# Ledger of designs, part 30: peptides against a protein of PDB entry 6B9H

Target 1, 151 residues: chain A of PDB entry 6B9H
Amino acid sequence: AELCESLLTWIQTFNVDAPCQTVEDLTNGVVMAQVLQKIDPAYFDENWLNRIKTEVGDNWRLKISNLKKILKGILDYNHEILGQQINDFTLPDVNLIGEHSDAAELGRMLQLILGCAVNCEQKQEYIQAIMMMEESVQHVVMTAIQELMSK

## One batch from the design tools (peptide; aimed at target 1 H139 I145)

Design b2_p22_3_s2 (made by RFdiffusion4, then SolubleMPNN; from b2_p22_3, 15 letters changed)
Fold by OpenDDE base, seed 3:
Structure b2_p22_3_s2 (fold): chain B 151 residues (1-151), chain A 22 residues (1-22)
Amino acid sequence: as target 1 above (151 residues)
Amino acid sequence: DPNSLLNEFLKKMKEAKEKKLE
């Protein structure tokens, strides 16, 4: 999906340690967790990050477990820190992400992370970074932000 | 103009946030 591909490009700007070159690289949740830690290291601290299993391999059950933890973290962050400025209007199906690498659902997951970035303490910097992206990617990302803010 | 676009974007996002909080 276009959303997933554009948000993958956005995710790559974080320069996390885990491989993040392909959609498949994101399905175990490790990249997502590391990105969230960069967004707010006080909330997504080392203790939180350590709950995400890194040695997952191709075990889709473990992927789903990680993704569920990450989704919970995002939702809790929205409620506890961001003051519920974005809602869970359409939650991603983490089962489809973990088992089938579903790009559409992965896009929704990354969109939630995008919501965290543009509402966090350093939101200004993240928005500025988005404004520097390639126009086609920027358009998709900005549209995704607008969707989150309008609902 | 990059600055103009950024300011416009930030303004729209601010307005959207305020509207959502209401």
Scores: peptide ipSAE 0.087, ipTM 0.679, DockQ to the pose 0.088
OpenDDE base, seeds 1, 2, 4, 5: peptide ipSAE 0.086, 0.082, 0.082, 0.083; ipTM 0.666, 0.676, 0.687, 0.687

Design b2_p22_3_s3 (made by RFdiffusion4, then SolubleMPNN; from b2_p22_3, 15 letters changed)
Fold by OpenDDE base, seed 3:
Structure b2_p22_3_s3 (fold): chain B 151 residues (1-151), chain A 22 residues (1-22)
Amino acid sequence: as target 1 above (151 residues)
Amino acid sequence: DENALLDEFLAKMEAARAKKLA
């Protein structure tokens, strides 16, 4: 999916420690968790990050477990810190992400993380970074932001 | 408005894209 591919490119700008070259690399949630920690290390602290299992392999059950924790973290962050800037009536299906590497649902998950970045304390810096992205990717990211803010 | 910066950014980007197409 175009959304997933563009947001994968966006995720790669964070330069996290975990491999993040392919869609499948994101399905265990480790990259997502590390990105969230960069977005707000005070909220997504080491204690939170340590709850995400890093040695998952191809175990889809463990992937889903991680993804559920991450989704909960995002929703809690939205409620507690961002003041409900993101409407959560259309949540990604983490089962499809973990078991089938569903790109569409993964795109929705990454879109929620994008929402965290553009609404966090350092939102200006993240917006500036988006302004420097390749045009085709930038367009998709901008559209994704607009969709989030319009809900 | 907490989204004012974002809205301004999006508006500027749309304007820039329109300029490129013109």
Scores: peptide ipSAE 0.090, ipTM 0.681, DockQ to the pose 0.552
OpenDDE base, seeds 1, 2, 4, 5: peptide ipSAE 0.087, 0.088, 0.083, 0.089; ipTM 0.681, 0.678, 0.669, 0.679; seed 4 fails the geometry check

Design b2_p22_3_s4 (made by RFdiffusion4, then SolubleMPNN; from b2_p22_3, 12 letters changed)
Fold by OpenDDE base, seed 5:
Structure b2_p22_3_s4 (fold): chain B 151 residues (1-151), chain A 22 residues (1-22)
Amino acid sequence: as target 1 above (151 residues)
Amino acid sequence: DENALLNEFLQKMKEKREEELE
C-alpha cells in the first residue's frame, strides 16, 4: 500500500536501532516502539519500552501482543498528553498486522505515530523534517496528516 | 498558535498537489 510504503520511508528517518528496511521488519512493533520513544522519551520511557518483547521472530501472537501495547500507548498518549487532537475513527487492526503483515493496517498504525510526531512538544522539528522529504512521499504524508487532524 | 506551522505546511502541500494535477 502506498500509505504504508511512504510512512515506512518516514519511519526510516528516525534511524532507530532495530532493522526497518521492509514492511515485515515493522510487524513486531519494535521499530514503532523505538520511534515513539524518540518522539516523547518522557512518556514512552524505558519502563514503557521494556514492556515490548524484542525477541519475537515469526511468532505472530507475540507480534500482536506488542502491537496492542503500542496502540494502547498511542491512544493513551493522545488522551493524556495531546488532548485528543488526533482523530482515531479508523483504528488499525493489529491482528492483521501481526498475523498477516497487512500493509494497509500497518499504514494506519504508522499514521497514528505520525500524528504523535506532528502534535508532540517537538512537533516543529518533525514538521520541518517532513517538509524536506522527497515530494512524492510528502504528498502521501500530507494526506495522512489531514485525515488525522480533520473531523 | 501551536498549529500554525502545521497548517501552513498542509496548505503549501495542498497547493503544490493541486498544481501538479492541473
Scores: peptide ipSAE 0.122, ipTM 0.682, DockQ to the pose 0.857
OpenDDE base, seeds 1, 2, 3, 4: peptide ipSAE 0.086, 0.098, 0.084, 0.100; ipTM 0.642, 0.657, 0.639, 0.657

Design b2_p22_4 (made by RFdiffusion4)
Pose (drawn by RFdiffusion4):
Structure b2_p22_4 (pose): chain A 151 residues (1-151), chain P 22 residues (1-22)
Amino acid sequence: as target 1 above (151 residues)
Amino acid sequence: TPLHPVLEEFLENQEKSLEEKE
């Protein structure tokens, strides 16, 4: 905890098309998919993004379907591009995110996305950008990175 | 794989800032 909201502020720095003001705005997976495309458009390309349904509303089943595709993409990216540098022992429970808007599980998913950003080809720029954020957010990001980079 | 230098600097600065506040 104290992970979800700090990482929400970090997500907001991407200025993606979908609304990203609340925890609920993240539960359908669209913001996350758009952020991943910004992190690595060569991997999270248009063909990949097309698989993420927009206009989900309150349909938690579709939220879950989207989130499973997002998590599948992150895990594949970790394996195929990042050499398993992101710790994936504990997977976020995407069913709880869809069924209960569970912010803690959402925080875990956002931590995996942060892991993608700090290990991608543009990691220098993403780290430099974090260094401009509020100190409170940087501290939480520090803790999140320590966890996700440890073995 | 080692950490990126900018990331090491960031982590060390954040750790030092928290220790000074304690």

Design b2_p22_4_s1 (made by RFdiffusion4, then SolubleMPNN; from b2_p22_4, 8 letters changed)
Fold by OpenDDE base, seed 2:
Structure b2_p22_4_s1 (fold): chain B 151 residues (1-151), chain A 22 residues (1-22)
Amino acid sequence: as target 1 above (151 residues)
Amino acid sequence: MPLDPLLQEFLEKMKKRLEEKE
């Protein structure tokens, strides 16, 4: 999906330790967790990160377990820190991500992370970074942000 | 120097709104 591909490009700008070159690389949630830690290390601290299993391989059950934890973290962050400035009405199906590497649902997950970035304490820096990305990516990111903020 | 002026406008508006809510 276009959303997923553009947001994958965006995710790659974080330069996390985990491999993040493909959609498949994101399906275990490890990259997402590391990105969230970069976004807000005080909230997504080491204790939180340690709940995410890193040695997952192709075990889709473990992927789903990680993704559920990450989604919960994102939602809790929205409510507890961001004051629910992001519309979380449409949640990603983590089962489809973990078991089938569903790009559309993965895109929705990454969109939520995008929402965290553009609403966090360092939102100005993330906005600036987005503004420097390729125009085609910018457009998708803009649309994604607009959707998050529309409600 | 954003590549997309539409994004620039959007993000500036968004920034303004977020600041007003803080």
Scores: peptide ipSAE 0.097, ipTM 0.679, DockQ to the pose 0.056
OpenDDE base, seeds 1, 3, 4, 5: peptide ipSAE 0.081, 0.032, 0.083, 0.042; ipTM 0.669, 0.621, 0.683, 0.626

Design b2_p22_4_s2 (made by RFdiffusion4, then SolubleMPNN; from b2_p22_4, 11 letters changed)
Fold by OpenDDE base, seed 2:
Structure b2_p22_4_s2 (fold): chain B 151 residues (1-151), chain A 22 residues (1-22)
Amino acid sequence: as target 1 above (151 residues)
Amino acid sequence: MPLDPLLEEFLKKMEELKKLKE
């Protein structure tokens, strides 16, 4: 999906330790967790990160377990720190991500992370970074942000 | 939820650029 592809490019700008070259690389949630830690290390601290299993291989059940934790973290962060609610009916299906590497649902997951970035304490830096990205990526990111802000 | 002024400016700019491309 275009959303997933562009947001993957965006995610790659974080330069996390975990491999993040492909959609498949994101399906275990490790990259996402590391990105979230970069966004707000005080909230997504080491204790939180340690709850995410890093050696899951192709075990889709473990992937889903990680993704559920990450999704919960994102939602809690939005509620507790960012003071905004997200419509639960539009949440990504982490089962499809974990079991089938569903790019559309993964895109939705990354979109939520994007929401964290553009609303966090360091939002200005992330917004500025987005403004320096390639135009086609900017367009998709902009659209994704607009969708989030319309909720 | 209110938009951050910088974010709002960014989105506005992108919309203008999008319109320009059309």
Scores: peptide ipSAE 0.139, ipTM 0.702, DockQ to the pose 0.719
OpenDDE base, seeds 1, 3, 4, 5: peptide ipSAE 0.122, 0.077, 0.099, 0.077; ipTM 0.695, 0.637, 0.697, 0.665

Design b2_p22_4_s3 (made by RFdiffusion4, then SolubleMPNN; from b2_p22_4, 12 letters changed)
Fold by OpenDDE base, seed 1:
Structure b2_p22_4_s3 (fold): chain B 151 residues (1-151), chain A 22 residues (1-22)
Amino acid sequence: as target 1 above (151 residues)
Amino acid sequence: MPLDPLLEEFLKKMKEARKKKE
């Protein structure tokens, strides 16, 4: 999916420690968790990050467990910190991500993380970084932001 | 909720650029 591919490129700009070259690399949630910590380390602190299993391999049950924790973290962050600024009426199916590496559902998950970045304390810096991205990727990312922010 | 002013301005510019390319 174009959304997933562009958001993977966006995720790669965070330069996290975990491998993040392919869609499969994102399915265990480790990259997502590390990105969220960069977005807001006060909320997604070390205690939160330590709840995410890092040695997952191909275990889809562990992947889904991580993804559920991450999704909950995003939704709680949106409610408690962002004040419901993003629209989450359509939630990603983390089962399809963990078990089948579903790119469309993964794209929706990454879109929620994008929503966190453009509404966090450092939102201006993240928006500026997106404005500097390659045009084709930039268009997809900005469209995804607009979709989240529209009611 | 309203978009960040910087983001809103950029989105407007992008839409205008798309129209010019069509």
Scores: peptide ipSAE 0.170, ipTM 0.716, DockQ to the pose 0.672
OpenDDE base, seeds 2, 3, 4, 5: peptide ipSAE 0.061, 0.059, 0.063, 0.161; ipTM 0.624, 0.622, 0.626, 0.714

Design b2_p22_4_s4 (made by RFdiffusion4, then SolubleMPNN; from b2_p22_4, 13 letters changed)
Fold by OpenDDE base, seed 2:
Structure b2_p22_4_s4 (fold): chain B 151 residues (1-151), chain A 22 residues (1-22)
Amino acid sequence: as target 1 above (151 residues)
Amino acid sequence: SPLDPILQQFLQQMEERRLEEE
């Protein structure tokens, strides 16, 4: 999906330790967790990160377990820190991500992370980084942000 | 709830840039 591919490109700008070159690389949630830690290390601290299993391999059950924790973290972050500025009208299906590497659902997950970035304390820096991205990616990212804020 | 003014400003700037590039 276009959303997923553009947001994958965006995710890659974080230069996390975990491999993040493909959609499959994101399905275990490890990259996402590391990105969230970069976004707000005080909230997504080491204790939180340690709840995410890193040696998952192709175990889709473990992937789903991680993804559920990450989604919960994102939603809690929205409510507790961001004041629910992000509309969660459409939540990603983490089962489809973990079991089938569903790009559309992964895109929705990454969109929520994008929402965290553009609403966090360092929102200006993240927005500026987005504005420096290639135009086609920038457009998709912008549209994704607008969708999150539309309601 | 109203959009963060900073975020809204940047989104507007991005949109304007996109329109200029077309």
Scores: peptide ipSAE 0.114, ipTM 0.699, DockQ to the pose 0.567
OpenDDE base, seeds 1, 3, 4, 5: peptide ipSAE 0.105, 0.056, 0.105, 0.117; ipTM 0.695, 0.651, 0.698, 0.703; seeds 3, 5 fail the geometry check

Design b2_p22_5 (made by RFdiffusion4)
Pose (drawn by RFdiffusion4):
Structure b2_p22_5 (pose): chain A 151 residues (1-151), chain P 22 residues (1-22)
Amino acid sequence: as target 1 above (151 residues)
Amino acid sequence: SETEELLDTFFEQVEEQEEESE
């Protein structure tokens, strides 16, 4: 905890098209997919983004379907591009995210996305940007990175 | 590695800011 909200502030720095003001705004997976495209458009391309349904509303089943596709993409990226540098021993429970808007599981998903950003080809720029954020957010990001980079 | 060098710089900065605040 203290992970979800700090990482929400970090997500907001991407200024993606979908609304990203609340924890609920993240539960359908659209913001996360748009952020992944910004992190690595060569991997999370338009063909990949097209699989993520927009206009989900309160349909938690579709939220879960979207989130499973996002998690599948992150794990594939970790394996195929990042050489398994992101720790994926504990997967976020996307069913709890969709059924209960579980912020803790959402924080874990956002940690995996942070992991992508700090290990991608543009990791220098993403790290430099974090260094401009509020100190409280940087400290939480530091802890999240330590966890996700450890073996 | 490059990633470790970038993150060490970031961690040092966060730790120095925390010590100065204390």

Design b2_p22_5_s1 (made by RFdiffusion4, then SolubleMPNN; from b2_p22_5, 13 letters changed)
Fold by OpenDDE base, seed 1:
Structure b2_p22_5_s1 (fold): chain B 151 residues (1-151), chain A 22 residues (1-22)
Amino acid sequence: as target 1 above (151 residues)
Amino acid sequence: SETEELIAEFKAKVEAARAARQ
């Protein structure tokens, strides 16, 4: 999916420790968790991050467990910290991500993380970084942001 | 909101850059 491909490129700009080259690399949630910690380390602190299992392998049940925790973290962050700036949205199906590496659903999950970045305390820096990306990626990312913030 | 303003600025700059490359 174009959304997933562009947001994967965006995720790669965070330079996290976990491998993040393919869709499959993101399905266990470890990269997503590390990115969220970079976005707001005070909220997504070490205690939160330690709830995400890092040695998952191909265990789709463990992947789904991690993804559910991450999704909950994002939703709680939106409610508690962002002031519910992310408007009504379709929740990603984490089962399809964990079990089938569904790129469309993964794109939706990454879009929520994008929503966190462009609404966090360092929102200006993240938006400026996006503006420095390749034009085709900028277009998709911008559209994704607009969708999240639209009334 | 601040986020809306940043998004508007982002959109404007992306469109301007695209136009400049055409």
Scores: peptide ipSAE 0.044, ipTM 0.636, DockQ to the pose 0.760
OpenDDE base, seeds 2, 3, 4, 5: peptide ipSAE 0.039, 0.039, 0.037, 0.039; ipTM 0.629, 0.623, 0.619, 0.627

Design b2_p22_5_s2 (made by RFdiffusion4, then SolubleMPNN; from b2_p22_5, 11 letters changed)
Fold by OpenDDE base, seed 1:
Structure b2_p22_5_s2 (fold): chain B 151 residues (1-151), chain A 22 residues (1-22)
Amino acid sequence: as target 1 above (151 residues)
Amino acid sequence: SETEELIKEFEEKVKEAKKKKE
């Protein structure tokens, strides 16, 4: 999916420690967790990050477990810190992500992380970084932001 | 909101950049 591909490119700008070259690399949630920690290290602290299993391999059950924790973290962050500034969407199906590497559902998951970035304390810096991206990717990311913030 | 204002600024900058590339 175009959304997933563009958001993967966006995720890569965070330069996290975990491999993040392919869609498959994101399915275990480790990259997502590390990105969230960069977005707000006070909320997504080391204690939170340590709940995410790093040695997952191809174990789809462990992937889903990680993804559920991450999704919960995002939703809690939206409620507790962001004050529900982003609209409610149909939640991504983390089972499809973990078991089948579903790109469409992964795109929706990454879009929620994008919502965290553009509403966090460093929102201005993240928006500026997006403005420096390649035009085609920038357009998709911007559209995704608009969808999140539209009322 | 602050976020909406930042997004608006972003949209305007993107629009201007596209015009320059035409």
Scores: peptide ipSAE 0.047, ipTM 0.606, DockQ to the pose 0.768
OpenDDE base, seeds 2, 3, 4, 5: peptide ipSAE 0.044, 0.042, 0.042, 0.046; ipTM 0.613, 0.607, 0.603, 0.611

Design b2_p22_5_s3 (made by RFdiffusion4, then SolubleMPNN; from b2_p22_5, 11 letters changed)
Fold by OpenDDE base, seed 3:
Formats: sequence, C-alpha cells, structure tokens
Structure b2_p22_5_s3 (fold): chain B 151 residues (1-151), chain A 22 residues (1-22)
Amino acid sequence: as target 1 above (151 residues)
Amino acid sequence: SETDELIEEFRKKVEEKRKEEE
C-alpha cells in the first residue's frame, strides 16, 4: 500500500536498532516500539519498551501481543499526554498485521505513530524532517497528517 | 503544485496549533 510504503520510509529516518527494511520487519512491533521511545522517551521509557518481546520470529501470536501493547501505548499517550481521543472505528486491526502482514492495516498503525510525532514535545523537529523527504513520499505523509488533524 | 499547496496548508495548521498551545 502507498501509505504503508511511504510511512516505512518515514520510519527509516529514525535509525532505530531493529531491522526496518521491509514491511515484514515492522509486523512484530519492535521497530514501532523503538520509534515511539525516540518520540517521547519519558513516556515510552525503558520499562515500557521492555514489555515488548524482541525474539518473536514468525510467531504471529507474539506479534499480535506486541502490537496490542503498542496500540494501547499509543492510545494512552494520545489521551494522557496529547489530549486527544481516537475513535475505535479508525483503529488498525493488529490481528491482520501480525498474522497476515496486512499493509493497509500496518499503514494505519504507522499513521498513529506519525500522529504522536507531529504532536509531541519535539513536533517541530519531526515536521522539519518530513519537509526534507522526497516529494512523492512527503505528499503521502502530509496527507496522512492532515487526515489525522481533521478528525 | 499540489504538493506545495499541501505543505502550505500543513504549515498553517501547525502554526495554528502552536498558537493554541501558548
């Protein structure tokens, strides 16, 4: 999916420790968790990160477990820190991500992380980074942000 | 271009949000 591929490119700008070359690399949630820690290390601290299983392999049940924890973290962060409420009807299906590597649902998950980045304390830094991205990717990312901000 | 317009709209929204947070 276009959204997923563009947001994968965006995720790669964080230079996290976990492999993040392909869509499949993101399905276990480890990259997502490390990105969230970079976005707000005070909230997504080491204690929170340690809840995410790193040795997952192809175990889709473990992937889903990680993704559920991450989604909960994002929702809690939006509620507690960002002062926003996300409608459940727009939430990604983490089961489809973990079990089937569904790119569309993964894109929705990454979009939520994008929402965290553009609303966090260092929002200006992340916005500036997005402005430096390749134009076609930038367009997709900006559209995704506008969709979030219009809700 | 379409991209330029989108960027401009985004910048405006970000600025408005910044002002609201002050």
Scores: peptide ipSAE 0.033, ipTM 0.590, DockQ to the pose 0.053
OpenDDE base, seeds 1, 2, 4, 5: peptide ipSAE 0.038, 0.044, 0.035, 0.025; ipTM 0.596, 0.611, 0.588, 0.579; seeds 1, 2, 4 fail the geometry check

Design b2_p22_5_s4 (made by RFdiffusion4, then SolubleMPNN; from b2_p22_5, 10 letters changed)
Fold by OpenDDE base, seed 2:
Structure b2_p22_5_s4 (fold): chain B 151 residues (1-151), chain A 22 residues (1-22)
Amino acid sequence: as target 1 above (151 residues)
Amino acid sequence: SETEELIKKFEEYVEKKKKEAE
């Protein structure tokens, strides 16, 4: 999906330790967790990060377990820190991400992370970084942000 | 461009949120 592809490019700008070159690389949630830690290390601290299993391999059940934890973290962050409510009806299906590497659902997951970045304490820095991206990617990312803002 | 418009709208949104937080 175009959303997933553009957001993957965006995710790569974080330069996390975990491999993040492909959609498959994101399906275990490790990259997402590391990105979230960069966004807000006080909230997504080491204790939180340690709940995410890193040695997952191709075990889709473990992937889903990680993704559920990450999704919960994102939702809790939005409610507790950002003061936002996200409609559960639009939440990503982490089962499809973990078991089938569903790009569309992964895109929705990454969009939630994008929401964290553009609403966090360092939101201006992330916005500026996005504004410096290639126009085609920037357009998709900004559209995704606009969609979040409309909720 | 459309992208510029989205950026502008987002900037306006951010500014509004800043004011609401004050």
Scores: peptide ipSAE 0.081, ipTM 0.642, DockQ to the pose 0.050
OpenDDE base, seeds 1, 3, 4, 5: peptide ipSAE 0.045, 0.067, 0.041, 0.036; ipTM 0.604, 0.625, 0.592, 0.595

Design b2_p22_6 (made by RFdiffusion4)
Pose (drawn by RFdiffusion4):
Structure b2_p22_6 (pose): chain A 151 residues (1-151), chain P 22 residues (1-22)
Amino acid sequence: as target 1 above (151 residues)
Amino acid sequence: SSVEETEELLDEFFEHVEEEAE
């Protein structure tokens, strides 16, 4: 905890098209998919993004379907591009995100996305950008990175 | 290597956060 909201502030720095003001705004997977495209458009391309349904509303089943596709993409990226540098021993429970808007599980998903950003080809720029954020957010990001980089 | 570069970048970031906490 104290992970979800700090990482929400970090997500907001991407200024993606979908709304990203609240925890609920993240539960359908669209913001996460758009952030992943910004992190690595050569991998999370338009063909990949097309698989993420927009206009999900309160349909938690579709939220889960989207989140499973996002998590599948992150794990594949970790394996194929990042050489397994992101710790994936504990997977976020995307069913709880969809069924209960579980912010803790959402925080874990956002940590995986942070992991993508700090290990991608543009990791220098993403780290430099974090260094401009509020200290309280940087400290939480530091803890999240320590966890996700450890073996 | 890419891993070494990532470690150096994160070390600099962790030092920066620790100096601010002082």

Design b2_p22_6_s1 (made by RFdiffusion4, then SolubleMPNN; from b2_p22_6, 13 letters changed)
Fold by OpenDDE base, seed 3:
Structure b2_p22_6_s1 (fold): chain B 151 residues (1-151), chain A 22 residues (1-22)
Amino acid sequence: as target 1 above (151 residues)
Amino acid sequence: SKAEETKKLIAEFQAYVEKKLQ
C-alpha cells in the first residue's frame, strides 16, 4: 500500500533501535512503541515501553497483544494530551496486522502515529522534517495528515 | 489555539509541497 510504504519511510527517520526496514519489521509493534516514546517521552515513558514485549518472533498472538496496547496508548494520548485532534473514525484492525502483515491496516496504524507527531509539543519540528523528505513521500504524508485533521 | 496553529502549519506545509511538485 502506498500509504504504508511512505509512512515506513517516515518512520525510518526516527532512527529507533529496533529494525524497521520492512513492513514485517513493524508488525510486532516494537518500532512503533519506540517511535511514540521519541514523540513524547514523558507520556510514553520507559514504564509504558516496557509493557511491549520485544521478543515476540513470529507469534502473531503476541504481536496482536502488543499492537492493542499501542493502539490504546495512541487513543489515550489523543484524549488526554492532544485534545482529541486526531479523528479515529476508522481504527486499524490490529488482528490483520499481527496475523497477516496487512499493509493497508498497518498504514492506518502509522497514520495515527503521524497524527501524534503533528499535534505533539514538537509538532513544528516534525512538520518541518517532513518538508525535507522526497516529494512523492511528502505528498502521501501530507494527504494522510489532512485526512486526520479534516474530519 | 493549538488546533489553529497546527492548521496554519499544515497549510504552510501544503503550500510548500505544492510549490515543489510544480
Scores: peptide ipSAE 0.104, ipTM 0.699, DockQ to the pose 0.868
OpenDDE base, seeds 1, 2, 4, 5: peptide ipSAE 0.097, 0.093, 0.102, 0.094; ipTM 0.698, 0.657, 0.695, 0.693

Design b2_p22_6_s2 (made by RFdiffusion4, then SolubleMPNN; from b2_p22_6, 12 letters changed)
Fold by OpenDDE base, seed 5:
Structure b2_p22_6_s2 (fold): chain B 151 residues (1-151), chain A 22 residues (1-22)
Amino acid sequence: as target 1 above (151 residues)
Amino acid sequence: SKEEETQKLVKEFEEFVKKKQE
């Protein structure tokens, strides 16, 4: 499976409040923000989450605004909390995600969130959860983790 | 270190997936 599809399946395991059944559901960033809050609620706290607009609809400008905030949050988290443990390779183009629902760029964004999960305080628990997923998804997620950890 | 621990977890995950594919 492609990166975006497998990571969408992974994201669905978080059981967030926002709809997360399709690629389009992820383009406004609300699901991503809620997932990040679950990963580290002390850092991605309610004050942080409240900066993400929830009533976005099809407004791609608002989507991009949310996605930029989320990307910044991920990068800051990696620097301040994770100690730059993951490889800062090509960053996702949030403009393409927000305006065109670009699956490849969305996959990169979700991969960064995966990086947060496998490096956070509860990293072992998230790895165990991935081990319980369907084999084809596991393979893609594993490859994505390897790419993040390689330098 | 945290990085070393993460690498160990990734290795364990890889081994798990490998076993499932056998």
Scores: peptide ipSAE 0.082, ipTM 0.675, DockQ to the pose 0.839
OpenDDE base, seeds 1, 2, 3, 4: peptide ipSAE 0.070, 0.036, 0.036, 0.075; ipTM 0.656, 0.606, 0.605, 0.669

Design b2_p22_6_s3 (made by RFdiffusion4, then SolubleMPNN; from b2_p22_6, 11 letters changed)
Fold by OpenDDE base, seed 2:
Structure b2_p22_6_s3 (fold): chain B 151 residues (1-151), chain A 22 residues (1-22)
Amino acid sequence: as target 1 above (151 residues)
Amino acid sequence: SDKEETQKLIEEFQKHVEEKLK
């Protein structure tokens, strides 16, 4: 999906330790967790990160377990820290992500992470970084942000 | 408010992207 591909490109700008070159690389949630830690290391601290299993391999059940934890983290972050800036969004189906590497659902997941970035303490810096990306990526990311903020 | 500040940043971002798309 276009959303997923653009957001994958965006995710790659974080330069996390985990491999993040393909959609499949994101399905275990490890990259997402590391990105969230970069966004807000005080909230997504080491204790939180340690709840995410890193040696998942192709075990889709473990992937789903990680993704559920990450989704919960994002939702809690939105409520507890961001002040409910993201509203009435469609939750990603983490089962489809974990078991089938569903790009559309992964895109929705990454969109929520994008929502965290553009509403966090360093929101201005993240927006500036996005503004420096390739035009087509900017457009997709902008649209994704608009969707989040319009609700 | 924080929301208003964020919205302002988003509007600036939107303007920037729109200019690039012209």
Scores: peptide ipSAE 0.036, ipTM 0.631, DockQ to the pose 0.871
OpenDDE base, seeds 1, 3, 4, 5: peptide ipSAE 0.029, 0.030, 0.027, 0.032; ipTM 0.626, 0.622, 0.616, 0.631

